# Ledger of designs, part 66: peptides against a protein of PDB entry 7SID

Target 1, 151 residues: chain A of PDB entry 7SID
Amino acid sequence: LHMYLMLLKELPGEEYPLPMEDVLELLKPLSNVCSLYRRDQDVCKTILNHVLHVVKNLGQSNMDSENTRDAQGQFLTVIGAFWHLTKERKYIFSVRMALVNCLKTLLEADPYSKWAILNVMGKDFPVNEVFTQFLADNHHQVRMLAAESIN

## One batch from the design tools (peptide; made by RFdiffusion4, then SolubleMPNN)

Design b2_p18_4_s1 (from b2_p18_4, 6 letters changed)
Fold by OpenDDE base, seed 3:
Structure b2_p18_4_s1 (fold): chain B 151 residues (1-151), chain A 18 residues (1-18)
Amino acid sequence: as target 1 above (151 residues)
Amino acid sequence: SLLEEILELAEKYKKRLE
């Protein structure tokens, strides 16, 4: 786990954006890692914080390439899983804060949710729609973070 | 295995992590 977390932290922050081929390789184990540690709040928070840099790479790439669409899909699958568990009230506020930051970054890259769409249980949820739900979060810091991103 | 896959990734990008 620690080795993978190090890769997530160190690789995306290079001077030049990672080639999409490398992004795909980096994302490949992510779903399995998240599944194994989905009940560990600290690990989930760490993962969500590190993948913020991946979101930036995804937004800068050529959206017409197959590799870009593939990487976006794999990433959104993971975010969708975190969103689903959030709806099930399985995550503490600090994890939800990290998730909101991911969603905020996605909206910066795709303000109209053309590609930033979460698929959960066979249904599509645009990130715009998902994001607004955090305005009603039970924790004041989560609500504040969500509200700040609208302005 | 997942562990083997992660180790392989680490080896592949070893030079960038130095």
Scores: peptide ipSAE 0.347, ipTM 0.875, DockQ to the pose 0.621
Fold by OpenDDE base, seed 1:
Structure b2_p18_4_s1 (fold): chain B 151 residues (1-151), chain A 18 residues (1-18)
Amino acid sequence: as target 1 above (151 residues)
Amino acid sequence: SLLEEILELAEKYKKRLE
């Protein structure tokens, strides 16, 4: 786990954007890692914090690339899973804060949710629609963060 | 396995992490 978290942290955010091929390789084990540690709040928070840089990398890439679409899909699958568990009240506020930051970054890259669409249980949820739900979060800090992101 | 995949990934990008 720690090795992967290190990779997730250190590879993105370099002086030069990661090639999309590398992003794909980095994302490949992510779903499984998240599944294994879905009940560990600290690990989930850490993952969500690190993948922020992946989002930034995805947003800078050529949207016409098949690899880009593939990477986006794999990333969104993970985010969708986190959101789904959030809806089931499985995560504490600090994890939700990290998720909101991810969604914020996604919206910065794709304000109209053209590609940023979560598929959960076979249904599509545009990230902009998902994001607005955090304005009504039970925790005041989450609401505040969401509200600040709109401004 | 997942562990093997992660280790392989780490090895692949070893130079970047140094």
Scores: peptide ipSAE 0.354, ipTM 0.876, DockQ to the pose 0.612
Fold by OpenDDE base, seed 4:
Structure b2_p18_4_s1 (fold): chain B 151 residues (1-151), chain A 18 residues (1-18)
Amino acid sequence: as target 1 above (151 residues)
Amino acid sequence: SLLEEILELAEKYKKRLE
């Protein structure tokens, strides 16, 4: 786990965007890692914090390429899983805050949620609609973070 | 396995992490 988290943190932090083929390689283990540690709040928080840079990389790529669509899909699958568990009240506020930051970054790259759509249980949820729900979060810090991200 | 995949990935990008 530590090795993967290090890669997730350090590789996207380059001065230039990662080639999409490298992004794909980096994302391949992600869903499995998240599944294994879905009940570990600290690991989930760390993952969400690190994938922020991946989101930025995805947003800077050609959206029409097959590799870009593939990478986006793999990433959104993971975010959708975190969102689903959040709705089931499985995550503490600090994890939800990290998720809000991810959603914010997605919206910066795709303000109209053309590709940033979460599919959960066979239903589509545009990230812009998902994001607004955090304005009503039970924890004040989550609400504040969401509100600050709008302006 | 997942572990093998991660190790292989780390080896592939070792130079970038130096």
Scores: peptide ipSAE 0.351, ipTM 0.875, DockQ to the pose 0.620
Fold by OpenDDE base, seed 5:
Structure b2_p18_4_s1 (fold): chain B 151 residues (1-151), chain A 18 residues (1-18)
Amino acid sequence: as target 1 above (151 residues)
Amino acid sequence: SLLEEILELAEKYKKRLE
């Protein structure tokens, strides 16, 4: 786990954007890692914080290639899983804060949710629609973060 | 396995992480 988290943190933070091929390679283990540690709040928070840089890399790509679509899909699968568990009240506020930041970054890259769509249990949820639900979060800090992110 | 995949990634990007 430590090795992967290090890769996830250090590779996307380069001055120049990662090639999409490298982004795809980095994302390959992500779903499995998240599944193994889904009940560990600290690990989940760390993952969500690190993948912010991955979103930035995805958003900087101007080419609609197979690798881009694949990388987007891999990333959205993970975000969808975190969203699903959030709906089941499995995550503390700090994890939800990290998730809101991910959703915010996605909306910055795709304001109209053309590709940023979460598929959970066979249903599609545009990220902008998902994001607005955090305005009614039970924790005041989460609501505040969601509110300031709209502006 | 997951462990093998992670190790492979680490090896592949070892120089870039130095």
Scores: peptide ipSAE 0.357, ipTM 0.877, DockQ to the pose 0.688

Design b2_p18_4_s2 (from b2_p18_4, 8 letters changed)
Fold by OpenDDE base, seed 3:
Structure b2_p18_4_s2 (fold): chain B 151 residues (1-151), chain A 18 residues (1-18)
Amino acid sequence: as target 1 above (151 residues)
Amino acid sequence: SMEQYILELKEKYEKRKE
């Protein structure tokens, strides 16, 4: 776990954006890692903080590339899982804060949710629609972060 | 295995830094 988290943090921080092929390789174990540590709040928060750089990379790539679509799909699957568990009230506020930051970054890359769509349990949820739900979060800091992201 | 795959990624990363 430690080695993977290190790679997740350091690789996207290269001087030049990672080739999409490398992004795909980096994302391959992500869903499995998230599944294994889904109940570890600290690990989940760390993962969400690190993947912010991946989001930026995905938003700057050629959207018509098959590799780009594949990478986007794998990434959105993970975000969708975090969103689903958030709806089930499985995550503390600090994890939800990290998720809001991820969603904010996605909206910066795709303001109208053309590709940033979460599929959870067979249903599609555009990220811009998902994001607005955090304005009504039970924790004041989460609500504030969501509100600041809209302005 | 997943662990072996991660180790391979680490090795590739370290080589890039050299």
Scores: peptide ipSAE 0.205, ipTM 0.778, DockQ to the pose 0.699
Fold by OpenDDE base, seed 4:
Structure b2_p18_4_s2 (fold): chain B 151 residues (1-151), chain A 18 residues (1-18)
Amino acid sequence: as target 1 above (151 residues)
Amino acid sequence: SMEQYILELKEKYEKRKE
């Protein structure tokens, strides 16, 4: 786990974007790792903080390639899982803070949620609609972070 | 295995840094 988290942190966000082929390889274990540690708040927070760099890399790529669509799909599956568990109140505020930051970064790359759409339980949820729900979060810091992202 | 795959990624990363 530690090794993977290190790679997740260090590989993306370089001066030049990673080739999409490398992004795909990096994302391949992610779903399994998230599934194994879905109940570990600290690990989930760390993952969400590190995948911010993946979003930035995805946003700089050509969205018309098959590899880009594949990478987006794999990434959004993970984010959708975190969103689903958040709705079920499985995560503490600090994890939700990290998720909001991730969603903020997604919106910076795709403000109108053209590709940033979460599929959860067979239903589609545009990230911009998902994001606005955090304005009503039970924790004041989460609400404040979400509000800061609107301006 | 998952562990082996991660190790392969590490090797690729180290080569890129060189």
Scores: peptide ipSAE 0.212, ipTM 0.786, DockQ to the pose 0.825
Fold by OpenDDE base, seed 1:
Structure b2_p18_4_s2 (fold): chain B 151 residues (1-151), chain A 18 residues (1-18)
Amino acid sequence: as target 1 above (151 residues)
Amino acid sequence: SMEQYILELKEKYEKRKE
């Protein structure tokens, strides 16, 4: 786990964007890692904080390539899982805040949710619609974070 | 396995730093 978290942190944050092939390799174990540690709030928070840099890479890539679509799909699957568990109230506010930051970064890359669409239980949820739901979060800090992102 | 794959990624990453 720690080795993977290190790679997740160090690779995407480089001055030169990662080739999409490398992004795909980095994302490949992510869903499994998230599944194994889905009940560990600290690990989930760490993962969500690190994948912020992955979003930046995805937003700067050639949107017409198959590799880009594949990487986006794998990434969105993970974000969708975090969103789903959030809806089931499985995550504390600090994890939700990290998720909001991820969604914010996604919206910066894709303001109109052209590709940033979460598929959960067979239904599509554009990230912009998902994001607005955090304006009504039960925790005041989450609401504030969401609100400042809108303004 | 997942552990083996992560190890391979680490090795590739370290190699790139060299």
Scores: peptide ipSAE 0.213, ipTM 0.782, DockQ to the pose 0.779
Fold by OpenDDE base, seed 2:
Structure b2_p18_4_s2 (fold): chain B 151 residues (1-151), chain A 18 residues (1-18)
Amino acid sequence: as target 1 above (151 residues)
Amino acid sequence: SMEQYILELKEKYEKRKE
């Protein structure tokens, strides 16, 4: 786990964007790792903090390539799972804040949610619509963080 | 296995840093 988290942190944060082929390789274990540690709040927070760099890398790539669409799909599956569990009240506020930061970064890359769409339980949820739900979060810090992106 | 795959990624990463 720690080795993978290191790679997740270090590789996308390089001075130059990773080739999409490398992003795909990096994302392959992610869904499994998230599933194994979905109940570990600290690990989930760490993952969400590190994937911020992946979002930035995805946003700077050629969106018309098959590899880009594949990478986006794999990434959004993970984010969708985190959001789904958030709706089920499975995560503490610090994890939700990390998720909000991910969603914020996604919106910076795709303000109109053209590709940033979460598919959960067979239904599509544009990230811009998902994001606004955190304005009504039960924790004041989460609401404030979400509000900063709107203002 | 997942662990073996991660190890391969690590090796690729280390080669890039060299």
Scores: peptide ipSAE 0.212, ipTM 0.784, DockQ to the pose 0.834

Design b2_p18_4_s3 (from b2_p18_4, 8 letters changed)
Fold by OpenDDE base, seed 2:
Parts: sequence; C-alpha cells; structure tokens
Structure b2_p18_4_s3 (fold): chain B 151 residues (1-151), chain A 18 residues (1-18)
Amino acid sequence: as target 1 above (151 residues)
Amino acid sequence: SLLEEILKLAKKYEERKK
C-alpha cells in the first residue's frame, strides 16, 4: 500500500505529465486499493489528495485517445465509489473535503461535465451536479470549501 | 513503460516486507 501511495503521489507530480499509458498503469490497482481500504478514513483521504494530480493529466490529454477514455473511466469509477459512500454517510468530513477538492479539479478540467460523469448503481451523475450537493453538506467546513470552489 | 517497471519493483518490495 505505502509504495503504491508513494507512486500515486510522486509520479503524477512530475514536471512533465505522465504518458497516458503510464497513467493507466497507475490507475489499474486503484479501485482495488480503494475497495480494500474503504473503511480507513485516513487512507481514503490520502488517496483522494493524491489523485488530484491524476486529474490534471486526464484533463490535459488528447480526448480522442482510447487510453484517455479508459483512464477517465477508471478514475471516475473510483470517484463514483467515494461519492456513493459519502451519500451513505460513511465518510467523515475530512474525507468529504478531499473529495470536494477532487471534484473541483475535475470541474476545472471539464467545466461542463462532458466526460466527468459518475456512474453509480447504473445511474449517471454529472460531476457539476454532484458538486453542488456539497453546498448543502452537514459539515460547515465542507460547505465552505464547496462554496469557495465556485467563487 | 517506466511506470510498469516501477510498479513491478514496488510490488516486489511490498512482498518482501510481508
């Protein structure tokens, strides 16, 4: 886990963006890692913080690339899972804040949610729609962060 | 790819730590 988290943190943060092929390889184990540690708030927060750099790569890549679409799909699956568990009140505010930051970054890359669409339980949720829900979060810091992201 | 190689190394490292 620790080595993967290190890679997740360090590789996307390089001065030069990772080739999409490498992004794919980096994302491959992510779903499994998230699933395994879904109950660990600290690990989830760490993951969400690290994947912020991945979003930048996804947004800057060639949208016509098959690898890009694949990477986006894998990434969105993970984000969707986090959001789903958030809706089920499984995550504390600190994890939700990390998720908000991730969603914010997604919106920066895709303001109109053309590709940033979460599919949860067979239903599509555009990230912009998902993001607005955090404006009504039960925790004041989450609401504040969401509001700041819009302004 | 470079990442594949790194991941392989990482996996080996993790396995050794177990």
Scores: peptide ipSAE 0.141, ipTM 0.722, DockQ to the pose 0.156
Fold by OpenDDE base, seed 3:
Structure b2_p18_4_s3 (fold): chain B 151 residues (1-151), chain A 18 residues (1-18)
Amino acid sequence: as target 1 above (151 residues)
Amino acid sequence: SLLEEILKLAKKYEERKK
């Protein structure tokens, strides 16, 4: 786990953007890691903080390439899973804060949610629609973070 | 396996650092 988290942190954000092929390789274990540690709040928060750099990389790539669509799909599947568990009230506020930051970054890259769409239980949820739900979060810091992102 | 994939990534990363 620690080795993967180190790679997830260090590989993105280099002097040059990672080739999409490398992004795909980096994302490949992510779903399995998230599944294994979905109940560990600290690990989930760490993962969500590190994947912020992946979002930035995805937003700078050619959206028409097959590799880009594949990477976006794999990434959104993971984010969708985190959101689903958030709806089930499985995560503390610090994890939700990290998730909101991910969603914020996605909206910056795709303001109209053309590709940033979460598929959960067979249904599609645009990130802009998902994001507004955090305005009603039970924790004040989560609400504040969501609110400042609208301005 | 998951372990094999992680090790492969680590090896690739180390090669880039050299």
Scores: peptide ipSAE 0.204, ipTM 0.771, DockQ to the pose 0.831
Fold by OpenDDE base, seed 4:
Structure b2_p18_4_s3 (fold): chain B 151 residues (1-151), chain A 18 residues (1-18)
Amino acid sequence: as target 1 above (151 residues)
Amino acid sequence: SLLEEILKLAKKYEERKK
């Protein structure tokens, strides 16, 4: 786990965007890792913090390539899972804050949610609609973070 | 396996850092 988290942190942080092929390789284990540690709040928070850089890399790539669509899909699957568990009240506020930051970054890359759409249990949820739900979060810090992100 | 994928990725990363 530690080794993967290190790669997740360090590779997307390079000055130049990663080739999409490398992004795909980086994302391949992600779903499995998230599944294994879905109950670990600290690990989930760490993952969400690190994948911020992945979003930035995805946003800088050509949206029309097959590899880009593939990478986006794999990433959104993970984000969708985190959001789903959030709806089930499985995550503490600090994890939700990390998720909000991810969603914010996604919206910066795709303001109209053309590709940033979460598919959960067969239903599509545009990230811009998902994001607004955090304005009504039970924790004040989450609400504040979401509100600040709108400006 | 998951471990194999991670190790492969790590190897590629190390090569890039050289």
Scores: peptide ipSAE 0.208, ipTM 0.774, DockQ to the pose 0.824
Fold by OpenDDE base, seed 1:
Structure b2_p18_4_s3 (fold): chain B 151 residues (1-151), chain A 18 residues (1-18)
Amino acid sequence: as target 1 above (151 residues)
Amino acid sequence: SLLEEILKLAKKYEERKK
């Protein structure tokens, strides 16, 4: 786990954007890692903080390539899983804060949710729609963060 | 396995740093 988290942190933060092929390789084990540690709040928060850089990388890439679409899909699958567990109240506020930051970054890259769409239980949820739900979060800091992102 | 995939990825990027 530590090794993977290190890679997840260090690679996307490079001066030059990662090739999409490398992004795909980086994302490949992510779903399984998240599944294994879904109950570990610290690990989840760390993952969400690190994947912020992946979002930025995805937003700067050629959106017309199959690899880009594949990478987007892999990433959104993970975010969708975090969203689903958030709806089930499985995560503390600090994890939700990290998720909001991810969603904020996604909206910056795709403000109209053209590709940023979460599929959960076979249903599609545009990120802009998902994001607005955090305005009603039970924790005041989460609500504040969400509200600041809109302004 | 998951571990094998992670190790493979780590090895790949470690080699790039050399």
Scores: peptide ipSAE 0.206, ipTM 0.771, DockQ to the pose 0.839

Design b2_p18_4_s4 (from b2_p18_4, 10 letters changed)
Fold by OpenDDE base, seed 5:
Structure b2_p18_4_s4 (fold): chain B 151 residues (1-151), chain A 18 residues (1-18)
Amino acid sequence: as target 1 above (151 residues)
Amino acid sequence: DVLKEIEELYEKYKKRLE
């Protein structure tokens, strides 16, 4: 886990955007890692914080390429899983804060959720619609973060 | 095997982290 978290943190932070091939390689283990540690709040928070850089990298890429769509899909699958567990009240506020930041970054790249769509249990949920739900979060800091992202 | 995959990934990119 440590090795992967280090790669996830450091590689996307390069001066130049990662080649999409490298992004794909980096994302390959992500779903499995998240599944193994989905009940570990600290690990989940760390993962969500690190993948922010991946989102930024994805936003700078050619959205018409197959590799970009593949990377987007793999990333959105993970975010969808985190959101699903959030709806089941499985995550504390600090993890939800990290998730909101991910959603915010996605909206910066795709304000109208043309590609940023979460598929959970066979249903599609545009990120902009998902994001608005955090305006009514039980924790005040989550609500504030969500509100700041809108303005 | 997730662990093996991660190890291979690290070996591939570790030089870029130095």
Scores: peptide ipSAE 0.467, ipTM 0.910, DockQ to the pose 0.593
Fold by OpenDDE base, seed 4:
Structure b2_p18_4_s4 (fold): chain B 151 residues (1-151), chain A 18 residues (1-18)
Amino acid sequence: as target 1 above (151 residues)
Amino acid sequence: DVLKEIEELYEKYKKRLE
């Protein structure tokens, strides 16, 4: 886990964007790692914080390539899983805050949710629609973070 | 195996982390 988290943290967000083929390689084990640690709040928080760099790197790439669509799909699958578990009240506020930051970064790359659409249990949820729900979060810090991201 | 996959990934990119 440590090795993977380090890769997530250090590889993306460099001076030059990662080639999409490298992004795909980086994302390949992500879903499995998240599944293994889905009940560990600290690990989930760390993963969500590190994948911010992946989103930023994805947003700098050409969205018309097959590799880009593949990378987006793999990433959105993971975010969708975190969203689903959040709706089931499985995550504490600190994890939800990390998720909000991730969703914020996605919206910066895709403000109108053209590609940033979560598919959960066979249903589609645009990220902009998902994001606004955090304005009504039970924890004040989550609401505040979401509100700050609107401006 | 996820662990093996991560190890291979690390070996591939470890030089960029130095």
Scores: peptide ipSAE 0.466, ipTM 0.910, DockQ to the pose 0.585
Fold by OpenDDE base, seed 1:
Structure b2_p18_4_s4 (fold): chain B 151 residues (1-151), chain A 18 residues (1-18)
Amino acid sequence: as target 1 above (151 residues)
Amino acid sequence: DVLKEIEELYEKYKKRLE
């Protein structure tokens, strides 16, 4: 786990954006790692914080390439899983805040949710619609974070 | 094996972390 978290943290943070091929390699084990540690709030928070840089890479890539679509899909699968578990009230506020930051970054890259669409249980949820739900989060800090992103 | 996959990934990119 620590090896992967190190890669997840350090590689996307380089001066130059990662080639999409490297992004794909980096994302490949992510879903499995998240599944293994889905009950560990600290690990989930850490993962969500680190993947912020991946989102930035995805937003700067050639949107017409197959690799870009593949990377986006794999990333959105993970975000969708976190969103789903959030809806099931499985995550504490600190994890939800990290997720909000991810969604915020996604919206910065795709304000109209053209590609940023979460598929959960066979249904599509545009990230902009998902994001607005955090305005009504039970925790005040989550609401505040979501609200400041709108203004 | 996720652990094996991560180890291989680390070996591939560890030079960039140095």
Scores: peptide ipSAE 0.464, ipTM 0.910, DockQ to the pose 0.583
Fold by OpenDDE base, seed 3:
Structure b2_p18_4_s4 (fold): chain B 151 residues (1-151), chain A 18 residues (1-18)
Amino acid sequence: as target 1 above (151 residues)
Amino acid sequence: DVLKEIEELYEKYKKRLE
């Protein structure tokens, strides 16, 4: 786990954006890692904080390439899983804060949710619609972060 | 399998982290 978290943190911080081929390689184990540590709040928060840089990379790439679509799909699958567990009240506020930051970054790259769509249990949820739900979060800091992200 | 995959990934990119 430590090795993967280090890669996730340090690789996207290179001077030049990561080639999409490298992004794909980096994302390959992500879903499995998230599944293994889904109940570890600290690990989940750390993962969500680190993947922010991946989101930025995805938003700057050629959206018409097959590799870009593949990377977007793998990333959105993970975000969808985190959101699903959030709806089931499985995550504390600090994890939800990190998730909101990810969603904010996605909206910056895709304000109208043309490609940023979460598929959970066979249903599609545009990120802009998902994001608005955090305005009604039970924790005040989550509500505030969501509200600030809209402005 | 996951651990093996992560180890291979690290070996591939470790030089960029130095």
Scores: peptide ipSAE 0.462, ipTM 0.909, DockQ to the pose 0.597

Design b2_p18_5_s1 (from b2_p18_5, 7 letters changed)
Fold by OpenDDE base, seed 2:
Structure b2_p18_5_s1 (fold): chain B 151 residues (1-151), chain A 18 residues (1-18)
Amino acid sequence: as target 1 above (151 residues)
Amino acid sequence: SLEKLREEFLSNVTLPKE
């Protein structure tokens, strides 16, 4: 786990994106890793913080390639799962804050949720609609972070 | 498949409440 998290952390930023093929290789085990540690709040927070780099890479990639669509799908699967568990009140505020940052970055890349759509239990949820729900989060810091993203 | 990955992630989820 530690080695994998370090690899995610070392992903280049938005200005220096990785080739999509490399992004895919890093995303392939991600769902399994998240599944193994879904009950560990600290690990989940760390994962969400590190996958911010993936969002930045996806935002600057060729959106029409098969590899891009595959990477987007794998990434959104993970985000959707975290959001689903958040709706079930399974995650503490610090994990939700990390999730909001991911959603914020997604909206910067795709403001109208053309591709940033969460599919949870067979139902589609555009990220822009999902994001606004955090304005009414029970924790003040989460609400404040969400508000900063809009204003 | 992506659906299989979703099911694996969400299966047997028992987490502490907020």
Scores: peptide ipSAE 0.034, ipTM 0.633, DockQ to the pose 0.123
Fold by OpenDDE base, seed 5:
Structure b2_p18_5_s1 (fold): chain B 151 residues (1-151), chain A 18 residues (1-18)
Amino acid sequence: as target 1 above (151 residues)
Amino acid sequence: SLEKLREEFLSNVTLPKE
């Protein structure tokens, strides 16, 4: 876990995007790591904070590439799972804030949710629709972050 | 395999609340 988190932390942002092949290599263990540590609030928050760099890299890539679609799919699977568990009140506010930041970054890269669509339990949920739900979050800081992120 | 990982992550578990 520690080694993997270090790799995610060091991922460059949008100004210096990695080749999509390298991004895919980093994403391969992600779903498994998240599954193993879904009960650990601190680990989940850390993962969500680190994968912000992944979103930035995805937004700078050729959307017609098969590798890009693959990377998007793997990433959105994880985000969808975090959102689903959030709706079930499984995560504390700090984890939800980290998730909102991920969703915000997704919307910046894809304002019209052309590819940023969460598939949860066989149903599709555009990120822009998912994002608005956090305006009614029980914690004031989460609501504030969501409101300030609306452009 | 990816679907299996998704299902495992989404499995019903009791987590601490705030």
Scores: peptide ipSAE 0.027, ipTM 0.614, DockQ to the pose 0.139
Fold by OpenDDE base, seed 4:
Structure b2_p18_5_s1 (fold): chain B 151 residues (1-151), chain A 18 residues (1-18)
Amino acid sequence: as target 1 above (151 residues)
Amino acid sequence: SLEKLREEFLSNVTLPKE
């Protein structure tokens, strides 16, 4: 886990996007890692903070390649799972804030949710629709973060 | 399998709340 998180942390920003092949290699173990630590709030927060770099890389890539679609699918599956558990009120506010930051970054890359769609239990949820729900979050800091992202 | 891991992650088992 530590080595994997360090790899995620070292990803460059959107100004220096990685080749999609490298992004895929980083995403491959992500579902497993998240599944193993889904009950650990601190680990989940850390994962969500680190995958911000992945979102930035995905947003700067060519959307037509098979590798891009594969990377998007793997990433969105994880984000969808985090959101699903958030709807079940399983995560503390700090984890939800980290998730909001991920969703914000996705919307910056895909404002109209052309590809940023969460599929949960066979149903599609566009990220722009998902994001607005955090404006009514029970925690004031989450609401504030969501509101600041809209303006 | 990856699908099994995803299913496990999506389970509604109780997690710590704030």
Scores: peptide ipSAE 0.027, ipTM 0.607, DockQ to the pose 0.179
Fold by OpenDDE base, seed 3:
Structure b2_p18_5_s1 (fold): chain B 151 residues (1-151), chain A 18 residues (1-18)
Amino acid sequence: as target 1 above (151 residues)
Amino acid sequence: SLEKLREEFLSNVTLPKE
């Protein structure tokens, strides 16, 4: 876990995007790692903070490639799971803050949710619709962060 | 599969509040 988190932390920012092939390699173990540590909120928060770089890379890539669609799907699977657990009120505000930041970045890349769609329990949820739900979050800081992203 | 991983992720999760 520690080694993987270090790798995620060292991902280059938006200024230096990774090749999609490299993004795929980094995403491959992500779902498994998240599954194993889903009950550890500190780990989840850390993961969400680090995968912000992945979102930035996805937004700058050629969406017509199969690899891009694959990477997108893998990433959205993870985000969808985090969102679902958030809806179930399983995560504390700090984790939700990190998730909102991920969703914000997705919306910056795809404002109309053309590809940024979360599939949870067989249903599709566009990220723009998902994001607006955080405006009604129980925690003040989460609401404020969501509001700042829209205005 | 990705769906399998998602289901595993969501299964039997209980987290404490602040």
Scores: peptide ipSAE 0.037, ipTM 0.640, DockQ to the pose 0.136

